# Designs tried in a protein design run: peptides against a protein of PDB entry 3NZW. Part 95

Target 1, 212 residues: chain A of PDB entry 3NZW
Amino acid sequence: TTTLAFRFQGGIIVAVDSRATAGNWVASQTVKKVIEINPFLLGTMAGGAADCQFWETWLGSQCRLHELREKERISVAAASKILSNLVYQYKGAGLSMGTMICGYTRKEGPTIYYVDSDGTRLKGDIFCVGSGQTFAYGVLDSNYKWDLSVEDALYLGKRSILAAAHRDAYSGGSVNLYHVTEDGWIYHGNHDVGELFWKVKEEEGSFNNVIG
Target 2, 222 residues: chain B of PDB entry 3NZW
Amino acid sequence: QFNPYGDNGGTILGIAGEDFAVLAGDTRNITDYSINSRYEPKVFDCGDNIVMSANGFAADGDALVKRFKNSVKWYHFDHNDKKLSINSAARNIQHLLYGKRFFPYYVHTIIAGLDEDGKGAVYSFDPVGSYEREQCRAGGAAASLIMPFLDNQVNFKNQYEPGTNGKVKKPLKYLSVEEVIKLVRDSFTSATERHIQVGDGLEILIVTKDGVRKEFYELKRD

## One batch from the design tools (peptide; made by RFdiffusion4, then SolubleMPNN)

Design b2_p17_3_s2 (from b2_p17_3, 7 letters changed)
Fold by OpenDDE base, seed 5:
Structure b2_p17_3_s2 (fold): chain B 212 residues (1-212), chain C 222 residues (1-222), chain A 17 residues (1-17)
Amino acid sequence: as target 1 above (212 residues)
Amino acid sequence: as target 2 above (222 residues)
Amino acid sequence: SPANQPWEFAYTPGVQS
């Protein structure tokens, strides 16, 4: 798995692969590792598939309840805190979760929180999470600027996941790409790694370790 | 060391068509190297045009299916006999599975039916309740033998249009019921040849807007 | 069999930022 999110002048980019594994078995190449909690809030998934799906869906319900009770959208800080508090209650029970809660509120602006099953909760501008995270960081950190255009930022997110999919045996399938703005998240498609790899290789003259 | 789980073998397979879905399973039930039964159905009509199978440890599978059937019953009671949608059924099954997160049902679960638009739907679950809607899924003992075949024949993986230098993929299209049944039969006959835990009989449940029908085919009995 | 194992989104705990 490789998931990433980063803040820039144009909002937030979220990009994830779509591979699930069971040991050496590729269980699926088409899993959605982003949950759309509401039109302004996303959650990413790494770790146990069921743990992430179940609890992030539960989180969505809690966020909706907040909206109904308080007559306003929940903050990214509060949403991430709910999840963090939950997993902390299960600390030591064996949950496996590495998540990013990404969203926009008027009071916070574009915001990213990392939350994992160890009880860690961090606010930040750049996170990569998964077995392929270091590969993604290698590309992302080398090219990241706050002042990226939306187009360049989207490409950088996609390109970073592609690099991880190339090097990490546990990442692959496709890239799901999101742009989060003050108007909400925008889905920027599913990009098959097999097709994307050859396109990028040709256009960039990169991936020269592969003969093609 | 105490092990609460058994393994009763078998294999299941789901394929979604345009306006139908199929869920198939062999009828062999085993323990270790002993055949317990040559005809023990493991694919069930659960009502509301939903078929279900939970393959692995049969005791867990039976328990899960019974719980789901009961959930369907109570859903009708609580919601004025409203039909349970396949997506809602999937969510319910997730909760049934995850409710035992720390002592899981040792099963691979597949359900099949029609979505609210009348299109074929297959949902697959891991033992603890992660799930995904897919066009096809194999589960159980011979899943590793069948799934790559389905990738190629249902999703047309690694197939390209002739004369395009491998640059144009074979377009995705729905398969007919007859084509799907053929693929299912070929899958199970092939799996039976290579896996001792698969054989004896093949039961196929076909879901259409008109309801659920069953087909049965003999497999090798060795 | 792998079909009877929980699915995993391969993950190493912790992050750098």
Scores: peptide ipSAE 0.445, ipTM 0.812, DockQ to the pose 0.907
Fold by OpenDDE base, seed 3:
Structure b2_p17_3_s2 (fold): chain B 212 residues (1-212), chain C 222 residues (1-222), chain A 17 residues (1-17)
Amino acid sequence: as target 1 above (212 residues)
Amino acid sequence: as target 2 above (222 residues)
Amino acid sequence: SPANQPWEFAYTPGVQS
């Protein structure tokens, strides 16, 4: 798995691969590792598929309850705290979760929180999470700037996941790409890694370790 | 050390068509190297045009299916006989599975039916309740033998248009019910030849707007 | 059987940021 999110002048980019595994078995190449909690809030998934899917869906319900009770959208800070508090209650029980809660509120602006099953909750501008995170960081950190255009930022997110998919045996399938703004998240498609690889190689002249 | 789980073998397979879905399973039930039964159905009509199979440890599978059937019943009671949609059924099954997160049902679950638009739908579940809607899925003992075949024959993986030098993928298209049945039969006959836990009989449940139809085929009994 | 194992989104705990 490789998931990433980063803040830039145009909001937030979220990009994830789509491979699920059971040991050496590729269980799926088409899994959605982003949950759309609400039109302004996304959650990413790494770790146990069921743990992430179940509890992030639960989180969505809690966020909706907040909106109903408080008559305003939940903050990214509060949403991430709800999840963090929950997983902390299960600490030691064997949950496996590495999540990013990404959203945009008027109060907070574009906001990213990392939450894992160890009880860690971090606010930050850039996170890569998963077995392929170091590969993604290699590309992302080398090219990241706050002043990226939306187009360049989207490409960078996609390109970073592609790099991880190439090097990490546990990452692959496709890239799901999101852009989060004040108006909400925008889905920027599913990009098959096989097709994307050859396209990027040709356009960039990269991946020269592979002889096409 | 006490092992609460058994493995009763068998294999299941789901394929979604345009306006139908198929869920198939062999009827062999085994323990270790012994055949317990040559005809133990593991694919069930659960009502509301939903078919279900939970393959692995049969006791867990049966328990899960019974719980789901009860859930369907209670859903009708609570919602004035409203039909349970396949997506809602999937969510319900997730909760059933995840409710035992720390002592899981040792099963691979597949359900099949029609979505709210009348299109074929197949959902697969891991033992603890992660789920995905897919066009096809194999589960059980011979899943590793069948799934790559389905990738090639249903999803047309690694197939290209002739004369394009591998640059143009074969376009995705829905298969007819007859084509799907052929693929299912070929899958199980092939699996039976190579896996000792698969054989005896093949039961296929076909879901259409008109209801659930059942077909049975003999498999090798070795 | 791999089919009877929980699905994983392969993950190493911890964040490098």
Scores: peptide ipSAE 0.448, ipTM 0.823, DockQ to the pose 0.883
Fold by OpenDDE base, seed 1:
Order: C-alpha cells, then structure tokens, then sequence
Structure b2_p17_3_s2 (fold): chain B 212 residues (1-212), chain C 222 residues (1-222), chain A 17 residues (1-17)
C-alpha cells in the first residue's frame, strides 16, 4: 500500500494505490483506499482492510451526527480526534490502521491529520503512509514545493504513487487521485498503473531501469 | 494446542453480468483428506434475490448464512417487507463479520444479486468484514488457481486488440449468461484436476430480475 | 488458503513528516 496527502497553495492532493494483499497473494487490484466521508472530508486507508473500512465508515457516521447536532460541518481536527480516540480505546487489541484525515473547513482551511492505531495523531503538510511510503517520499520530497500549480500537484501525487507501485511489491493496481479545495474534494480519476507507467516513462524519459 | 477452526475445503465463484449475477460452488465437503460429503450445498438463496456463500470452515459459514437470513427476516419486519438491497446486504454482512473481529469467522464470503439499477452485483468479504463490489471473485481452496483465470477471461487482463502492438487494451464488455456459465464450468473442472478439496458437484445459482435459478453439474469424483 | 486470510493494505507503522 501507498497512500499520500500533501498541502500546497491550491489545497490538498490525496493519492492512493488500490492493491490489497493477503501475504504474498494479491487479494485485489481495485480496492478503494479513500473513503469519502463528506463532500469536504476524505479518509485514507492503510493496514487492515476491514479495520480501516469499518472504522472510517463509522467515523463518517459520527461526522454526520456532528453535523446534525451542531448544524455545522465537523472540523478536520475533531473528526481526526474522534478516530484517534476510538483506536486508542482499542490500543493493544490488534487493530492495524494508518490513516489520513484530509479536508477543508472555513475555520481550519485545508488540513491533514495522520492517525494510526498506535495512538499517534499528527497534523502536517505532507504524509506518505504504507509499505511503499518511502518510495513515495523519495519522489514527493524531491519535487514538492508549496507553490505548485494544481496541475503539477496532481501530477506529483500521481507520480509519487507510481514510483511506489514500481518499487513496492505490495503496492499497485491503480492510482486514485483527489484534489481537495474550499469547495470540497474533486475526484481526478482512476489511473491504471500499467498504462500510467508507460505513459510517464515516455513523457518524462524516466524509469530508465526498465527497457521497453 | 486447541484449534477452534476446521477447514472443509471447497471453492466458490461469483461473476456479475449486465442484468444477472452468478454464484457457484462445488459440493465437496472435506476434513483433511477425507471426503465428508460429495453433495453438501454451500451456495444459498437468502431471499430478496440475494444469494450467499461463506466458504472455509463450514460451521462458521453456516452460522454466518443463518445470521444473515435472520437479518433479512428482521429487516422485513422493521421496514414493512421492504426488499433488502444488495448494497445494504453487504453492509449488514460486514457488521456480522466485524462483530467477531477478534474471533473471526474463518470464511471467505461472496454474495451475488442485482443492484438497484438492475445490474449484476458481486460482493466479496474477507474473514473480518472488508468488502468490495467486483465483477468477479473466486474464493476458497482453489481461489488462487481460478482468480487469475477470471482476471483474464472476465476482466480481459493482459489482452489487447490485435494489430495494435499491445497499445490498445481489449475493451471491457459484459458476458452473456451462457458465456458466464461456461467460464464457471471451465474454472471448476480445471480446479478439480489440480486441487483435492474441489470436486464432486458444481451448483450454480443464477440471479435475474425473475428470481434465482439453480443449475447442477457433475464434477470429477476422484 | 490465502482466501481465508484477512486482506491487508500493506502497512508499516509510523510516519515521518
């Protein structure tokens, strides 16, 4: 798995692969590792598929309840705290979750929180989460700047996941790409890694370790 | 050391068509190398045009299916006999599975039916309730043998248009019910040859807008 | 069988930001 999110002048980019594994078995190549909690809030998934899917769906319900009770969208801070508190209650029970809660509120602006099942909750500008995170960081960190255009930022997110999919046996399938703005998240498609690899190689002249 | 789980073998397979879905399973039930039954159905009509199989440890599978059937019944009671949608069924099954997150049902669960638009739907679950809607899924003992075949024959993976030098993928298209049945039969006959836990009989449940139809085919009994 | 194992989104705990 490789998931990433980063803040830039144009909001937030979220990009994830779509491979699920059971040991050496590729269980699926098409899993959605982003949950659309509401039009302004996303959650990413790494770790146990069921743990992430179940609890982030639960989180969505809690966020909706907040909205109904408070007549205001939940803050990214509060949403991430709800999840963090939940996983903390299960600390030591064997939950496996590495999540990013990404969203926009007028109060906070574009915001990213990392939340994992170890009880860590971090606000930050750049996170890569998963077995392929170091590969993604290699590309992302090398090209990141706050002043990226939306187009360049989207490409960078996609390209970073591609790099991870190339090097990490546990990452692959496709890249799901999101852009989060003050108007909400925008889905920027599903990009098959097989097709994307050759396209990027041709356009960039990159991946020269592969001859073809 | 006590192991609460058994493994009764078998294999299941779901494929979604345009306006139908298929869920198939062999009828072999085993323990270790001993055949307990040559005809023990493991694919069930659960009502509301939903078919279900939970393959692995049969005791867990049966328990899960019974719980789901009961859930369907209660849903009708609570919602004035409203039909349970396949997506809602999937969510319900997730909760059933995840409710035992720390002592899981040792099963791979697949359900099949029609979505609210009348399109074929297959949902697959891991033992603890992660689920995904897919066009096809193999589960059980021979899943590793069948799934790659389905990738190639249902999803047309690694197939390209002739004369395009591998640049144009074979377009995705729905398969007819006849084509799907053929693929299912070929899958199980092939799996039976290579896996001792698969064989004896093949039961196929076909879901259409008109209801659930069952077909049965003999498999190798060795 | 691998089909009877929980699915994973392969993950190493911890993040450096």
Amino acid sequence: as target 1 above (212 residues)
Amino acid sequence: as target 2 above (222 residues)
Amino acid sequence: SPANQPWEFAYTPGVQS
Scores: peptide ipSAE 0.451, ipTM 0.822, DockQ to the pose 0.887
Fold by OpenDDE base, seed 4:
Structure b2_p17_3_s2 (fold): chain B 212 residues (1-212), chain C 222 residues (1-222), chain A 17 residues (1-17)
Amino acid sequence: as target 1 above (212 residues)
Amino acid sequence: as target 2 above (222 residues)
Amino acid sequence: SPANQPWEFAYTPGVQS
């Protein structure tokens, strides 16, 4: 798995691969590792598939309840705190979750929180989460600037996941790409790694370790 | 060390068509290397045009299916006999599975039916309740033998249009019920040849707008 | 069987920000 999110002048980019594994078995190449909690809030998934799906779906319900009770959208801080508090109650029970809660509120602006099953909750500008995170960081950190255009930021997110998919055996399938703005998240498609790799290689002259 | 789980073998397979879905399973039940039964159905009509199989440890599978059937019953009671949609069924099954997160059902679960638009739907679950809607899924003992075949024959993976030098992928299309049945039969006959836990009989449940029908085929009794 | 194993989104705990 490789998931990433980063803040930039144009909001937030979220990019994730789509591979699920069971040991050496590729269980799926098409898993959705982003949950759309509401039109302004995303959650990413790494770790146990069921743990992430179940609890992030539960989180969505809690966020909806907040909206109904408080008559306003939940903050990214509060949403991430709900999840963090939940997993903390299960600390030591064996949950496996590495999540990013990404959203845009008028109060907070573009905001990313990392939340994991160890009880860590971190606010930050750049996170890569998963077995391929170091590969993604290699590309992302080398090219990241706050002043990236939306187009360049989207490409950078996609390109970073591609790099991880290339080097990490546990990452692959496709890249799901999101742009989060004050008006909500925008889905920027599913990009098959098999096709994307060759396209990028040709256009950039990169990935010269592969002949083709 | 006590092991609470058994493994009763077998294989299941779901494929979604345009306006139908199939869920198939062999009828062999084993323990270790001993055949317990040559005809023990493991694919069930659960009502509301939903078929279900939970393959692995049969005791867990049966328990899960019974719980789901009960859920369907109560859904009708609580919602004035409203039909349970396949997506809602999938969510319900997730909760059934995840409710035992720390002592899981040792099963791979697949359900099949029609979505709210009348299109074929297959949902697959891991033992603890992660799920995904897919066009096809193999589960159980021979899943590793069948799933790559389905990737190639249902999803047309690694197939290209002739004369394009691999630049144009074979377009995705729905398969007819006849084509799907052929693929299912070929999958199970092939799996039977290479896996000792698969064989004896093949039961296929076909879901259409008109309901569920069953087909049975003999497999090798080795 | 791999089919009877929980699916994983391969993950290393902890992050570097």
Scores: peptide ipSAE 0.446, ipTM 0.816, DockQ to the pose 0.905

Design b2_p17_3_s3 (from b2_p17_3, 8 letters changed)
Fold by OpenDDE base, seed 3:
Structure b2_p17_3_s3 (fold): chain B 212 residues (1-212), chain C 222 residues (1-222), chain A 17 residues (1-17)
Amino acid sequence: as target 1 above (212 residues)
Amino acid sequence: as target 2 above (222 residues)
Amino acid sequence: SPALQEWEFALTPGVQS
């Protein structure tokens, strides 16, 4: 798995691969590793597929209950804290989760929290999470700037996942791409890694270790 | 070391069509190298036009199916005989599986039916309740033999239009019920030749708007 | 162990394991 999220002048970019594995077996190439909690809030999944899918879906229900009770959308801070508190209660039980809670509220602006099953909760501007995270960081950190255009930021997110898919055997399938703004998240499509690789290689003159 | 799980072998296969879905399974039940039964059905009609199979440890599979059937019953009691949708069934099964997260059902679960738009639907589950809607899925002993075949023949993976120099993929299209049945039969006959835990009989449940029908075919008994 | 569909972590951002 490779997931990433970063803040920039235009909001948040979220990009994830879609491969699931069981040891050396490719279980799926089409897994949805982004949970759309509400129109302004996303969760990403890495680790145990069932743990992430179950508890992030549960988180969505808790966020909806908050809206009904308080007549206001839940903050990104509060949503991430709910998940963090939950996984902390299960500490030592063997949950495997690495998640990013990404969203926008008027009070907070664009916000990213990292939450894992070890009980870590971090606010930050850039996170890559999964077995391919180091490959993604290599591309992302080398090209990241706060002042990126929306187009360049979307490409950078997609390109970073592609790099991880190329080098990490546990990452691949396709890239799912999101842009989060004050108006909510926008889905920017599913990009098959096989087609995307050859396109990027041709346009950039990159990936010269592969002879077509 | 005490092992609470057994492995009863077998293989299951689901394929979704445009307005139908198919869930198939062999009827062999085995422990180690001993055939326990040559006819032990593992694909079930659960009501509300939903078919289900949980393949792996048969005791766990039977328990899970019974719990789901009971869940369907209670859903009708609580909701004035409302039909359970396939997506709601999938969510319910997730909760049944994840409820035993720390002592899982040792099974690969597949359900098939029609979605709310009348289109064929197949959902597959891992032992602890992760699930995905797919066009096709193989599970069980010969899943590693069959799944690549389904990728090629249902999802047309690695197939290109002739004369395009590999630049144009073969377009996706729905298969007819006859084509799907043929693929299922070919999958199981091939798997039976190469895997000792698959054979004896093939039971296929076909879900349409008109209900569930069953077909049976003989497999090799070696 | 049951063949769980796992997205294996080689490394987490906080702990190298």
Scores: peptide ipSAE 0.037, ipTM 0.792, DockQ to the pose 0.341
Fold by OpenDDE base, seed 1:
Structure b2_p17_3_s3 (fold): chain B 212 residues (1-212), chain C 222 residues (1-222), chain A 17 residues (1-17)
Amino acid sequence: as target 1 above (212 residues)
Amino acid sequence: as target 2 above (222 residues)
Amino acid sequence: SPALQEWEFALTPGVQS
């Protein structure tokens, strides 16, 4: 798995692969590792598939309840805190989660929180999470600037996941790409790694370790 | 050390068509190398045009299917006999599975039916309740033998248009019910040849707008 | 059987699994 999110002048880019594994078995190449909690809030998934899927769906319900009770959208800070508190209650029970809660509120602006099953909750500008995270960081950190255009930022997110999919055997399938703005998240499509790889290689002249 | 789980073998397979879905399973029930039964159906009509199989440890599978069937009844009672949609069924099954997250049902669960638009739908679940809608899924003992075949024959993986130098993928196309049944039969026939926990009989449940029908085919009994 | 193993979105070592 490789998931990433980063803040830039144009909002937030979220990009994830779509491979699920069971040991050495590729269980799926098409899994959705982003949950659309509401039009302004996303959650990413790494770790146990069921743990992430179940609890982030649960989180969505909690966020909706907040809206109903408080008559306003939940903050990214509060949403991430709900999840963090939940996993902390299960600390030691064996949950496996590495998640990013990404969203926009008028109060906070574009915001990213990292939350994992160890009880860690971090606010930050750049996170890569999963077995391929170091590969993604290699590309992302090398090219990241706050002043990236939306187009360049989207490409950088996509390109970073592609790099991880190339090097990490546990990452692959496709890239799901999101842009989060003040108007909410925008889905920027599913990009098959097989097709994307050759396109990028041709356009950039990169991946020269692969002949063909 | 005590092992609460058994493994009763068998294999299941779901394929979604355009306006139908198929869920198939062999009828062999086995413990290790000892055949317990040559005809023990493991694919069930659960009502509301939903078919379900939970393959692995049969005791867990039966328990899960029973609980889901009861859930369907409860849903009807609570919602004035409203039909349970396949997506809602999937969510319900996730909760059933994850409710035992720390003592899981030792099963691979697949359900099949029609979505609210009348299109074929297959959902697969891991033992603790992660799920995904897919066009096809194999589960059980011979899943590793069948799934790659389905990737190639249902999703046309690694197939390209002739004369394009591998640059144009074979386009995705829905398979007819006849084509799907053929694929299912070939899958199980092949699996039976190479896996001792698969054989005896093949039961196929086909879901259409008209309901669920069953087909049965003999498999090798050795 | 791979069918009887929990699906994973693989993590790097260090996160509880």
Scores: peptide ipSAE 0.455, ipTM 0.820, DockQ to the pose 0.470
Fold by OpenDDE base, seed 4:
Structure b2_p17_3_s3 (fold): chain B 212 residues (1-212), chain C 222 residues (1-222), chain A 17 residues (1-17)
Amino acid sequence: as target 1 above (212 residues)
Amino acid sequence: as target 2 above (222 residues)
Amino acid sequence: SPALQEWEFALTPGVQS
């Protein structure tokens, strides 16, 4: 798995691969590793798919309850804290979760929290999470700027996942790409890694380790 | 060390069509190298035009299917006999599976039916309740043999239009029920040849707007 | 966790650290 999220002047980019594996077996190439919690909040999945899918869906329910009770949308801080508190209660039970909660509220602006099953909760501007995270960081860190255009930021997210998919055997399938703004998240498509790789190679003159 | 799980072998396969879905399973039940039964159905009509199979440890599979059937019954009681949608069924099954997260049902679960638009739907589950809607899925002992075949024949993976130098992929299209049945039969006959835990019989449940139809085919009995 | 046979059960990719 490779997931990433980063803040920039235009909001948040979220990009994830779609491969699931069981050891050497590719279980799926089409896993949705972004959970659309609500129109304004995204959760990413790394680790146990069931753990992430179950609890992030549960989180969505809690966020909806908050909205009903408080008559306002939940903050990203509060949403991530709910999840963090929950997984902390299961600490040591063997949950496997590496998640990012991403959203844009008027109060907070664009906000990313990393939450994992070890009880870690971190606010930050850039996170890559999963077995391919180091490969993604290599590309992302090298090209990241706060002042990226939306187009460039989307491409950078996509390109970083592609790099990870190329080097990490446990990452691949496709890139799912999101842009999060104050108006909510926008889905920017599913990009097959096979097609994307050759396109990027041709356009950039990159990936010269592959002859084609 | 005590192992609470058994493995009863077998294989299951789901394929979604445009206006139908198919869920198939062999009828062999085995423990280790001993055939317990040559005809033990593992694909079930659960009502509301939903078919289900939970393949792996048969005791767990049967328990899960019974719980789901009971869930359907209670859903009707609580919601004035409202039909349970396939997506709601999938969510319910997730909760059934994840409720035993720390002592999982040792099964690969597949359900098939029609979505709310009348399109074929197949959902697959891991033992702890992660699920995905897919066009096709193989589960069980011979899943590793069948799934690549389905990738090629249902999802047209690695197929290109002739004369395009591999630049144009074969377009995705729905398969007819007849074509799906052929693929299912070919999958199971092939799997039977290469896996000792697959064989004896093939039961296919076909879900359409008109209900659930069952077909049976003999497999090799070796 | 019972050793789910890797090929039978899609083990959710653990956080590969």
Scores: peptide ipSAE 0.079, ipTM 0.790, DockQ to the pose 0.181; fails the geometry check
Fold by OpenDDE base, seed 5:
Structure b2_p17_3_s3 (fold): chain B 212 residues (1-212), chain C 222 residues (1-222), chain A 17 residues (1-17)
Amino acid sequence: as target 1 above (212 residues)
Amino acid sequence: as target 2 above (222 residues)
Amino acid sequence: SPALQEWEFALTPGVQS
């Protein structure tokens, strides 16, 4: 798995692969590792598939309840705290989760929180999470700037996941790409890694370790 | 060391068509090398045009299916006999599975039916309740033998249009019910040849807007 | 065949699992 999110002048980019594994078995190449909690809030998934799906869906319900009770959207800080508190209650029970809660509120602006099953909750501008995270960081950190255009930022997110998919045996399938703005998240498509790899290789003249 | 789980073998697979879905399973029940039964159905009509199978440890599978059937019953009671949608069924099954997160049902669960638009739907679950809607899924003992075949024949993986120098993928299209049944039969006959835990009989449940139809085919009994 | 086990979105070694 490789998931990433980063803040830039144009909002937030979220990009994830789509591979699920069971040991050496590729269980699926088409899993959605982003949950659309509401039009302004996303959650990413790494770790146990069921743990992430179940609890992030639960989180969505809690966020909706907040909206109904308080007559306003939940803050990214509060949403991430709900999840963090939940997993902390299960600390030691064996949950496996590495998540990013990404969203926009008028109060906070574009915001990213990292939350994992160890009880860690971090606010930040850049996170990569999963077995391929270091590969993604290698590309992302080398090219990241706050002043990236939306186009360049989207490409950078996609390109970083592609790099991880190339090197990490546990990452692959496709890249799901999101742009989060003040108007909410925008889905920027599913990009098959097999097709994307050759396209990028040709256009960049990169991946010269592969003949083709 | 105590092991609360058994393994009763068998194999199941689901394939979604345009306006139908199929869920199939062999009828062999086995423990180790001993065949317990040559006809123990493991694919069930659960009502509301939903078919379900939970393959692995049969005791867990049966328990899960019974719980889901009961869930369907209560859903009708609580919602004025409203039909349970396939997506809602999937969510319900997730909760059933995840409710035993720390002592899981030792099964691979697949359900099939029609979505609210009348399109074929297949959902698969891991033992603890992660789930995904897919066009096809194999589960059980011979899943590793069948799934790659389904990738190629249902999703047309690694197939390209002739004369395009491998640059144009074979376009995705729905298969007819006849084509799907053929693929299912070929899958199970092939799996039976290579896996001792698969054989005896093949039961196929076909879901259409008109309801659930069952077909049965003999497999090798060796 | 693969062992019947939970699906994973693989994490880096050392992370909670």
Scores: peptide ipSAE 0.456, ipTM 0.818, DockQ to the pose 0.462

